Peptides against a protein of PDB entry 6TME. Designs and how they scored, part 17

Target 1, 324 residues: chain A of PDB entry 6TME
Amino acid sequence: NRLKRAYIALQAWKKAFYSDPFNTAANWVGPDVCSYKGVFCAPALDDPSVLVVAGIDLNHADIAGYLPPELGLLTDVALFHVNSNRFCGVIPKSLSKLTLMYEFDVSNNRFVGPFPTVALSWPSLKFLDIRYNDFEGKLPPEIFDKDLDAIFLNNNRFESTIPETIGKSTASVVTFAHNKFSGCIPKTIGQMKNLNEIVFIGNNLSGCLPNEIGSLNNVTVFDASSNGFVGSLPSTLSGLANVEQMDFSYNKFTGFVTDNICKLPKLSNFTFSYNFFNGEAQSCVPGSSQEKQFDDTSNCLQNRPNQKSAKECLPVVSRPVDCS
Target 2, 324 residues: chain A of PDB entry 6TME as posed
Amino acid sequence: NRLKRAYIALQAWKKAFYSDPFNTAANWVGPDVCSYKGVFCAPALDDPSVLVVAGIDLNHADIFGYLPPELGLLTDVALFHVNSNRFCGVIPKSLSKLTLMYEFDVSNNRFVGPFPTVALSWPSLKFLDIRYNDFEGKLPPEIFDKDLDAIFLNNNRFESTIPETIGKSTASVVTFAHNKFSGCIPKTIGQMKNLNEIVFIGNNLSGCLPNEIGSLNNVTVFDASSNGFVGSLPSTLSGLANVEQMDFSYNKFTGFVTDNICKLPKLSNFTFSYNFFNGEAQSCVPGSSQEKQFDDTSNCLQNRPNQKSAKECLPVVSRPVDCS

## One batch from the design tools (peptide; aimed at target 1 A177 V199 D223 E244)

Design b1_p12_5 (made by RFdiffusion4)
Pose (drawn by RFdiffusion4):
Structure b1_p12_5 (pose): chain A 324 residues (1-324), chain P 12 residues (1-12)
Amino acid sequence: as target 2 above (324 residues)
Amino acid sequence: SSGKYLDEIKAS
């Protein structure tokens, strides 16, 4: 009995609800699971006459609990939204039975430990949001082999390198912000198809920017701020024909900022503050344009306000890194 | 919209 399996799964889950501030599971009684708050039924994909539990949405319920193995019984679920709860512990391996999983959002919870690799088992997965948890350790490179449209990893404790496999991703959006990733951005980044937005804010990345970034001609947001990148901006960045937001602030970049970048057509907000740039094109000057917003604070630029001292600048400016 | 997720990150 199909809905019985859903009943057992949801009752096992309610048992694990330690605190439900909004009494969200108050009506989770009896066998009519489709009437349970946050449970969404629909016709079976292969038979419109059969009723199935197809979605779970408890966004912003602030429920403290954990996900029991019995949730593996919800075999028809394709949508799972639990943003802003207090669900703790790990994602149960039994969730690999949810073979129709399409969008999985466990953002802003209390999940911990290794990357939830059960997500790699779902053949229809398109949206994966694990941001704002305590996931840690290495990132499984095979994640970029799945045909994900969106990958949100920001604000965890992930470590080590960006996988070389990143160029295989078909994602339109990928966030790595606020982890402890280290090393270089892989040269394969130029092979990412469909990429519109990529956010690296606040990691421990270094090395020079790969020239292959310039191949991302559909990117509208490229934010590499608050890392440790060195070298000059690659001249290939002129290929970012669609970039609207570009932020390289808080790095160790040196050299010139040219109009090759500052005159990009759709570029409206270009922040390169807190680096070691010793020259900039006139078109790159903040306050100079009514359409484009620039920020050059704390660089090594003559005749500009709030720059680094000459004392701090000469050691770094006179020893540029050979990107080789 | 463009910058949606960036705005969310920065607003957090």

Design b1_p12_5_s1 (made by RFdiffusion4, then SolubleMPNN; from b1_p12_5, 5 letters changed)
Fold by OpenDDE base, seed 5:
Structure b1_p12_5_s1 (fold): chain B 324 residues (1-324), chain A 12 residues (1-12)
Amino acid sequence: as target 1 above (324 residues)
Amino acid sequence: SVGEYLNEILSS
């Protein structure tokens, strides 16, 4: 019965393929769904004597099509990996029936619509990758209530602010890059206890960086480049004991880049180019360390190469934003 | 492989 439902689902999906360049679904014929290319069966958790479809892997199949509602019949699927295809449309709400969903990767497709809220219905979800799609609208705050290991949202069309609930996230990796997020980074960011990597690249984020960033003791990668951030770098950044890669380039930061930041013990690369910094410690100067790489290009620094003109600098530097 | 990983997850 369970495999029969899977058969119905998979045949409906095959019919929803517009193009299958690698003939991935060529063998999707007959009742033996466990033999289907990209379909993985396993003993059911509730009855080891019953074989069920537990995983889908169609990664890199370049399949054009959509996800039909009948996929909701795949109630035993825990792994759904269909990245690097050309699937379009929306994620079916019928997938709410896939209560065992553990890893959901639909990255690098053509999905549209709002955030797939069906993902929030999966109680055991640990991995969510929806990057490189055309999802739009606001990010539901509830995404950070889930016990996810990784949250990949980059390269979409998400708008609005980053939810304050971000501090509740237990994810080690979170990507917001290349969306249309606006507003400030929430102060609650400092409460992300397991965060290792976070990227905000290429959004419309603005305001001052919250001091609470300095509480991210486990962060190894912090990239806030290509936004509209203003003010000085928080002095609390000296608390980033494990940061290795830090990028603040292409913003509107002002002030002095301090020794305490540039001497962070694990810092390997620190890029603060294309801002309006008017001073830097000697430890921040490119070439000052063999162990650290710095980029101070296109700031308002004196006696440094490749800086902005006085004409560009003076209007901004003379009117620094006070973040205190 | 995904299949191997799946087996590990589901067998634990």
Scores: peptide ipSAE 0.033, ipTM 0.751, DockQ to the pose 0.032
OpenDDE base, seeds 1, 2, 3, 4: peptide ipSAE 0.030, 0.033, 0.032, 0.031; ipTM 0.735, 0.743, 0.734, 0.727

Design b1_p12_5_s2 (made by RFdiffusion4, then SolubleMPNN; from b1_p12_5, 6 letters changed)
Fold by OpenDDE base, seed 1:
Structure b1_p12_5_s2 (fold): chain B 324 residues (1-324), chain A 12 residues (1-12)
Amino acid sequence: as target 1 above (324 residues)
Amino acid sequence: MVGEYLNEILSS
């Protein structure tokens, strides 16, 4: 019965293919779905004597098509990887029936519509990769209430603010890059206890950086480049004991870049170029360390090369934003 | 600049 349902689902999916350049589904014929290319079977969790479809891997198949609602019949699937195809449309709500979903990777496709809220219905989900699509609208706050290990949202069309629930996230990696997020980074960010890597690149984020960023003791990568952040860098950034890669470039930051930041013990690359910083400690100067790389290009620094003109700097530097 | 974890995924 379970494999029969899988057969129905997979045949419906094959029918939903517009193009299969590598003939990936050429052998998708007959009831033996476990022999299908990209289909992986395993003993059912509730009955080891029953074989079920537990995984789909169609990564890099360049398949054009859509996900039909019949995919909801694949109720035993825990791994769904369809990375780097040309699937379009929306993620079917019928996938809510896939209650064992553990890894969901639909990245690098042509999906559209709002955030696939069906992902919120999966109680065991640990890996969510929806990057490089055309998902749009607001990010549901509930995504960060889930016990996820990784959340990849980058290169979409998401907008609105980052939910305050971000502090509840247990994810080690979260990417927001190349969306349309706006507003401030929530102060709750400092509560992300497992965070290793967070990327905000290329959004419309603004305001002051919250002091609570300094509480991210385990963060190794913090990239907030290409946004509209203002004010000084929080002094609490001295608390980033494990940060290796830090990028604040292409913002509107002002003030002084301090020793406490540039002397962070694990810091290997710190880019703060293309801002309006008007001073930096000697430890922040590019070339001051053999172990660390710095970029202070295009700021308002005196006696440094490749800086903005006084005409460009004065209007901004003379009106510093008070983040207190 | 991209995170190490992300780079590993992209390079695989």
Scores: peptide ipSAE 0.019, ipTM 0.652, DockQ to the pose 0.354
OpenDDE base, seeds 2, 3, 4, 5: peptide ipSAE 0.016, 0.018, 0.019, 0.019; ipTM 0.595, 0.620, 0.652, 0.636; seeds 2, 4, 5 fail the geometry check

Design b1_p12_5_s3 (made by RFdiffusion4, then SolubleMPNN; from b1_p12_5, 6 letters changed)
Fold by OpenDDE base, seed 2:
Structure b1_p12_5_s3 (fold): chain B 324 residues (1-324), chain A 12 residues (1-12)
Amino acid sequence: as target 1 above (324 residues)
Amino acid sequence: MVGEVLDEILSS
């Protein structure tokens, strides 16, 4: 009986709670699991006459505890939303039995360990949110082989390079922000056909920006701020016909910021502050447009306010990185 | 330890 298995799983989970400040699981008593707060039942896909646990929503419950392996008995769950809790430990491997998993949100918790590779086992997964945890180590390349609509990885402890497989992603939104990713952005990034928003903020990324970024015709948000990027901005950025928000601040970029970038047709905000740019087109000057906002603060620009000293600029500007 | 064993059993 599927509901009997669900009862075993949910009772094991209740026992794994260290704190339930809102008494969310207070009614988790007896065999009628479909009446449990945050538990949602639906007709089974294989037999509409059978009622199964199809979803869990414990968002914002502030529950402290862990995910016990008995959760693998919830084999009919397609929606698992437990964000904004205090769950700790690792994601159980037993969740591989949840073959209907469609949306998995464990964001804003205290999960630790490597990337939860069990997420890669779910054939129908479309939404993955693991942000605001303590996941660490390498990002598996296989994550981008999944047909995901959104990938939220920000605010973790991920290290190593961004996989070359990123170009295979069909996601509209991808966040890498506030991790420890290193190396270059892969050239394969230009193959992300459905990309609308990508965020690299606050990593240890380096090297030149790949020219292939200019192939991201549907991108509306591109944020590469707070990294170690070098060289000039690619001239191919003129291809970003739909970009609205662009941020390259807090890097080590050099060279000239060109008209073809600052005149992008949908550009609303372009921040290139805290770099080593030694020139900008008139169209890039803050206040040059009423429709566009620019920030050129703390570069090596002549005749502009709030720039770096010659002492700070000369060592970098005199040794431009060739990205060719 | 018990949890890890159970996780392995339920994952098989």
Scores: peptide ipSAE 0.165, ipTM 0.834, DockQ to the pose 0.017
OpenDDE base, seeds 1, 3, 4, 5: peptide ipSAE 0.132, 0.157, 0.029, 0.031; ipTM 0.819, 0.834, 0.747, 0.747; seed 5 fails the geometry check

Design b1_p12_5_s4 (made by RFdiffusion4, then SolubleMPNN; from b1_p12_5, 7 letters changed)
Fold by OpenDDE base, seed 2:
Structure b1_p12_5_s4 (fold): chain B 324 residues (1-324), chain A 12 residues (1-12)
Amino acid sequence: as target 1 above (324 residues)
Amino acid sequence: AVGEVLNEIRNS
């Protein structure tokens, strides 16, 4: 019975293919769905004597098509990996029936519409990759209530603010890069207990960086480049004991870059170029260390090469933003 | 069972 439902679902999906350049679904014929290319069967969790479709892997198949609602019949699927295809449309709400969903990767496709809220209905979801699509609108706050190990949202059309619930996330990796997020980074960010890598690149984020960033003791990568952040770098950044890669470039930061930041013990690369910093400690100067790389290009620094003109600096430097 | 499938997918 379960395999019959899977057959119906997979045949409906094959019918929804507009193009299959590698003939991936060429063998999708007949009732033996476990022999289908990219379909993986396993004993059911509730009855080991019953074989069910437990996984789909169609990664890199370049398939054009859409996801039909009949995919909701794949109720035993825990792994759904269909990245690097040309699937379009929306993620079907019928996928809410896939209550065993553990890993969901639809990255590098042509999906559109709002955030696929069906992903929030999966109680056991640990991995969510929806990057490189055309998802739009607000990010639902509930995404960070999920016990996810990784959250990949980059290269979409998400807008509005980052939810304050971010502090509840247990993810080690979170990417917001190349969206349209706006507003401030929530102060709750410091509560992310398992965070190793966070990327904010290329959004419309603004305001001061919250002091609570300094509580991210396990972070190795922190990239906030290409935004509209203002004010000075928080002194609490000295708490980033494990940061290796740090990028604040292409913002509107002002003030002095301190020794306490540039002397972070595991810091390998610190880029703070294309801002309005008016001073830096000697330890921040490019070439001052053999173990660390710095970039101070295009700031308002005295006696440094490749800085902004006085005309460009004066209007900003003379009106420092007080983040206190 | 799911773990076995995971390994198969990861190694494919």
Scores: peptide ipSAE 0.047, ipTM 0.791, DockQ to the pose 0.043
OpenDDE base, seeds 1, 3, 4, 5: peptide ipSAE 0.045, 0.039, 0.039, 0.036; ipTM 0.787, 0.770, 0.641, 0.771; seed 5 fails the geometry check

Design b1_p12_6 (made by RFdiffusion4)
Pose (drawn by RFdiffusion4):
Structure b1_p12_6 (pose): chain A 324 residues (1-324), chain P 12 residues (1-12)
Amino acid sequence: as target 2 above (324 residues)
Amino acid sequence: SEDYINNLLNRK
């Protein structure tokens, strides 16, 4: 009995609810599971006459609990939204039975430990949001082999390198912000198809920017701020024909900012503050344009306000890194 | 910072 399996799964889950501030599971009684708050039923994909539990949405319920293995019985679920709860512990391996999983959002919870590799087992997975948890350790490189449209990893404790496999991703949005990733951005980044937005804010990345970034001609947001990148901006960045937001602030970049970048057509907000740039094109000057917003604070630029001192600048400015 | 990232993702 199909809905009985859903009943057991949801009752096993209610048992694990230690605190439900909004009494969200108050009506989770009896066998009519489709009437349970946050449970969403629909016709079976292969038979419109059969009723199935196809979605779970408890966004913003602030429920403290954990996900028991019995949730593996919800075999028809394709949508799972639990943003802003207090669900703790790990994602049960039994969730690999949810073979129709399409969008999985466990953002802003209390999940911990290694990357939830059960997500790699879902053949229809398109949206994966694990941001704002305590996931840690290495990132499974094979995650970029899945045909994910969106990958949100920001605000965890992930470590080590960006996988070389990133160029395989078909994602339109990928966030790595606020982890402990280290090393270089892989040269394969130029092979990412469909990429519109990529956010690296606040990691421990270094090395020079790969020239292959210039191949991302559909990118509208490229934010590499608050890392440790060195070298000059690659001249290939003129290929970012669609970039609207570009932020390189808080790095160790040196050299010139040219109009090759500052005059990009759709570029509206270009922040390169807190680096070691010793020259900039006139068109790159903040306050100079009514359409474009620039920020050059704390660089090594003559005749500009709030720059680094000459004392701090000369050691770094006179020793540029050979990107080789 | 969270508002900043949200603004980037939802500006359109």

Design b1_p12_6_s1 (made by RFdiffusion4, then SolubleMPNN; from b1_p12_6, 5 letters changed)
Fold by OpenDDE base, seed 3:
Structure b1_p12_6_s1 (fold): chain B 324 residues (1-324), chain A 12 residues (1-12)
Amino acid sequence: as target 1 above (324 residues)
Amino acid sequence: MDEYLENLLNRK
């Protein structure tokens, strides 16, 4: 019965393929769905004597098509990996029936529409990858209420602010890169207890960096480059005891880059180029360390190469934003 | 820097 439902779903999906360059679904014939390429069966959790479709892996199949609502019949699927295809349309709301969903990877496709809120309905979801699509609109605050290990949102069309609920996230990796997020980074960011890697690159974020970033003692990668951040770097950044890669380039930061930041014990690469910093500690100077790499290019630093002109610097440096 | 970023953003 469960495999029969899976058969219906998979045949509907095959019908929804516009192109299958590698003939991935060529063997998707007959009731034996467990023999289908990219379909993986396992004993059901509720009855080990029953075989069910537990996983889909169509990664890198370059399939063009859409996800039909009949996929909701795949109620036993826990792993859904269909990255690097050419699937279009929206994620069907019928997938809410897939209550065992654990890993959902639809990255590198052509999906459109708002955030797939059906992902919020999956109680056991641990991995969400929707990057490299055309999802748009607001990010639902509820995404960070989920106990996710990783949240990949980069390279989409998301807008609006980053939800304050971000502090509730237990994810070790979160990518916001290459969207249209705006506003400030929420102060609640410091509450992300498991955060290792966070990327904000290439958004429209602005304002001062919250002091609470310094509470991210487990973060190894912090990239806030290519935004509109202003003010000085928070002194609390000295608390980033495990940061290895840090990038604040291509913003509107001002002030002095301190020793406390540049001497972070695990810091390997610190890029603060293309800002309006008017001073830096000696420990921040490129070439000052063999273990650390710095880039101070295109700031307002005196006696450093490749800096902005006085004409460019004066109007910004003379009007520093007070973040205190 | 670019290498680590690419790895992170494309990690699968």
Scores: peptide ipSAE 0.304, ipTM 0.887, DockQ to the pose 0.242
OpenDDE base, seeds 1, 2, 4, 5: peptide ipSAE 0.300, 0.295, 0.295, 0.292; ipTM 0.886, 0.882, 0.883, 0.883; seeds 2, 4, 5 fail the geometry check

Design b1_p12_6_s2 (made by RFdiffusion4, then SolubleMPNN; from b1_p12_6, 7 letters changed)
Fold by OpenDDE base, seed 3:
Structure b1_p12_6_s2 (fold): chain B 324 residues (1-324), chain A 12 residues (1-12)
Amino acid sequence: as target 1 above (324 residues)
Amino acid sequence: SDSYLDELLNKN
């Protein structure tokens, strides 16, 4: 039966534990898997009279080990939360059998290898959290074809460009931060109709910001700090009617920071420090508003404190990148 | 600002 398969899977997983500091799996004995700590049973969707393992929650268990292929026998699992452990290796391809997977959280572990493409096989997946691992290589374009609510990719080793398919994403939250992504932000970004929060911090992204960012009218957080972006800020950023937190710091931006950006109606914090801006509107000056916080530190602004030297500014400011 | 980002990027 289904619980017997679950028993086989869970016992195989227990055997794959190298360390269980809190003895989380101490009660993982016998056929009554529904009594196992961190194992949650529910009535099966296809037969309410049958109990199945529907969820795993081993969050914060500090378990060292790996995910064995036998986990593919947990075919009724919809919720898989194993964050803040020390699981290593790769995500088993056998998890493709978990066709009910709805939330998959393996964040803050020691997983390695390429993007876990098995996640793409789950038709009902809504939440994907793989942050704080050692996943590497290219991000599959197909990730954004999925109807995900949230995509957490930050603090990994992902490389290459951000897929142009990003515009197809229905996610409200997407994090790219602290990876090795390169190239430009795709122009298709403006098509992310449900986007509220997007973070690009600490990558190797470059080029001009696409004008299409201004189409993200529901975005509340936009952080592109610590990259290699160039050119001026798009005038279309005036369309970010709901942006509250905006950060362009630690880039190579040039030009003038306009009133249209600094007067955004919901803007709470706007950081554009550590760039090569050569002018700013009065509305962008730190202290000009009690409701808004600005940081213009380390630019090429005249008559402002803590700016770059003329020697640092001249080579960049004299060669503005035309983003037109 | 940083605290908000920490909440967004980090697990609690």
Scores: peptide ipSAE 0.322, ipTM 0.875, DockQ to the pose 0.214
OpenDDE base, seeds 1, 2, 4, 5: peptide ipSAE 0.316, 0.316, 0.315, 0.315; ipTM 0.874, 0.874, 0.873, 0.872; seed 4 fails the geometry check

Design b1_p12_6_s3 (made by RFdiffusion4, then SolubleMPNN; from b1_p12_6, 6 letters changed)
Fold by OpenDDE base, seed 3:
Structure b1_p12_6_s3 (fold): chain B 324 residues (1-324), chain A 12 residues (1-12)
Amino acid sequence: as target 1 above (324 residues)
Amino acid sequence: MDEYLDSLLNRK
């Protein structure tokens, strides 16, 4: 019965394919769905003597089509990987029936519409990858209430502010890059106890960096480049004991880049180019260390090459934003 | 769940 439902779902999906250039679904014929390419069966959790469809892997199949509502019949699926296809439309709400969903990867497709809130209904979800799509609108704050290991949101059309609930996230990796997020980074960011990598690249974020960033002791990658951040770098950044990659380039930062930041013990690359910094410690100077790479290009630094003109610097440097 | 996932991974 369960495999029969799976058959119905998979046949409906096959019919929803507009193009299958690699003939991935060519063998999707007959009731033996466990033999279908990209379909994986396992013993059911509630009855080990029964085989069920537990996973879908159609990664890199270049399939054009959509996800039909009949996919909701795949109630035993825990892994759904359809990365790098040409699927379009919206994520069906019928997928709420897939209560075992553990990893959901629909990245690099043509999905549209608001954030797929059906993902919030999956109690066991640990991995969510929706990057490289055309999802739009605001990010539901409830996403960070989920016990996710990774949250990939980059390269979409998300807008509005980053929810304050971000501090509740237990994710080790979170990407916001290349969206349309605006406003400040929430101060609650410092509460992300498991965070290793966070990327804000290429948004419309602004304001001062919150001091609470310095509480992110496990962070190895912090990239806030290509935004509209202002003010000085928080002195509390000296607390990033494990940061290896740090990028603040292409913002509107001012002030002095301190020794305490540039001497972070695990720091490998620190890019603060294309800002309005008017000073840096000697330890921040590119070439000062063989172990660390720095880029101070296009700031307002004295006696450094490739800096902004006085005409460009003066209006900004003379009116520093006070973040205190 | 772990066994379920392991079983799935082993069949890939």
Scores: peptide ipSAE 0.029, ipTM 0.713, DockQ to the pose 0.032
OpenDDE base, seeds 1, 2, 4, 5: peptide ipSAE 0.303, 0.295, 0.308, 0.028; ipTM 0.883, 0.883, 0.889, 0.710; seeds 1, 2, 4 fail the geometry check

Design b1_p12_6_s4 (made by RFdiffusion4, then SolubleMPNN; from b1_p12_6, 7 letters changed)
Fold by OpenDDE base, seed 3:
Structure b1_p12_6_s4 (fold): chain B 324 residues (1-324), chain A 12 residues (1-12)
Amino acid sequence: as target 1 above (324 residues)
Amino acid sequence: SDSYLDSLLNKN
């Protein structure tokens, strides 16, 4: 019965393929769905004597098509990996019936529409990858209420602010890069207890960096480059005891890059180029360390190469934003 | 580094 439902779903999906360059679904014939390429069966959790479709892996199949609502019949699927295809349309709401969903990877496709809120309905979801699509609109705050290990949102069309609920996230990796997020980084960011890597690259974020970033003791990668951040770097960044890669380049930061930041114990790469910093500690100077790499290019630093002109610097440096 | 970031952002 469960495999019969799977058969209906998979045949509907095959019908929804516009192009299958590698003939991935060529063997998707007949009731034996467990033999289908990219379809993986396992004993059901509730009855080990029953085989069910537990996983889909169509990664890198270059399939063009859409996800039909009949996929909701795949109620036993825990792993859904269909990255690097050309699937278009929206994620069907019928997938809410897939209550065992554990890993959902639809990255590198042609999906559109708002955030797939159906992902929020999956109680056991641990991995969410929707990067490299055309999802748009607001990020629902509820995403960070999920016990996700990783949240990949980069390279979409998301806009509006980053939800304050981010502090509730238990994710070790979160990518916001290359969207249209705006506003400030929420102060609640410091509450992300498991965060190792966070990337804000290439958004429209602004304001001062919250002091609470310094509470991210386990962060190894912090990239906030290519935004509109202003003010001085928080002194509390000295608390980033495990940061290895840090990038604040291509912003509108001002002030002095302190010794306490550049001497972070695990820091290997610190890029603060293309800002309006008017001073830096000696420990921040490129070439000052064999163990650390720095880039101070295109700031307002005195006696350093490749800096902005006085004409470019003066209007900004003379009116620093007070973040206190 | 750009290479690491690229790998992170492109991780599939």
Scores: peptide ipSAE 0.276, ipTM 0.866, DockQ to the pose 0.218
OpenDDE base, seeds 1, 2, 4, 5: peptide ipSAE 0.170, 0.025, 0.289, 0.070; ipTM 0.836, 0.666, 0.872, 0.793; seeds 2, 4 fail the geometry check

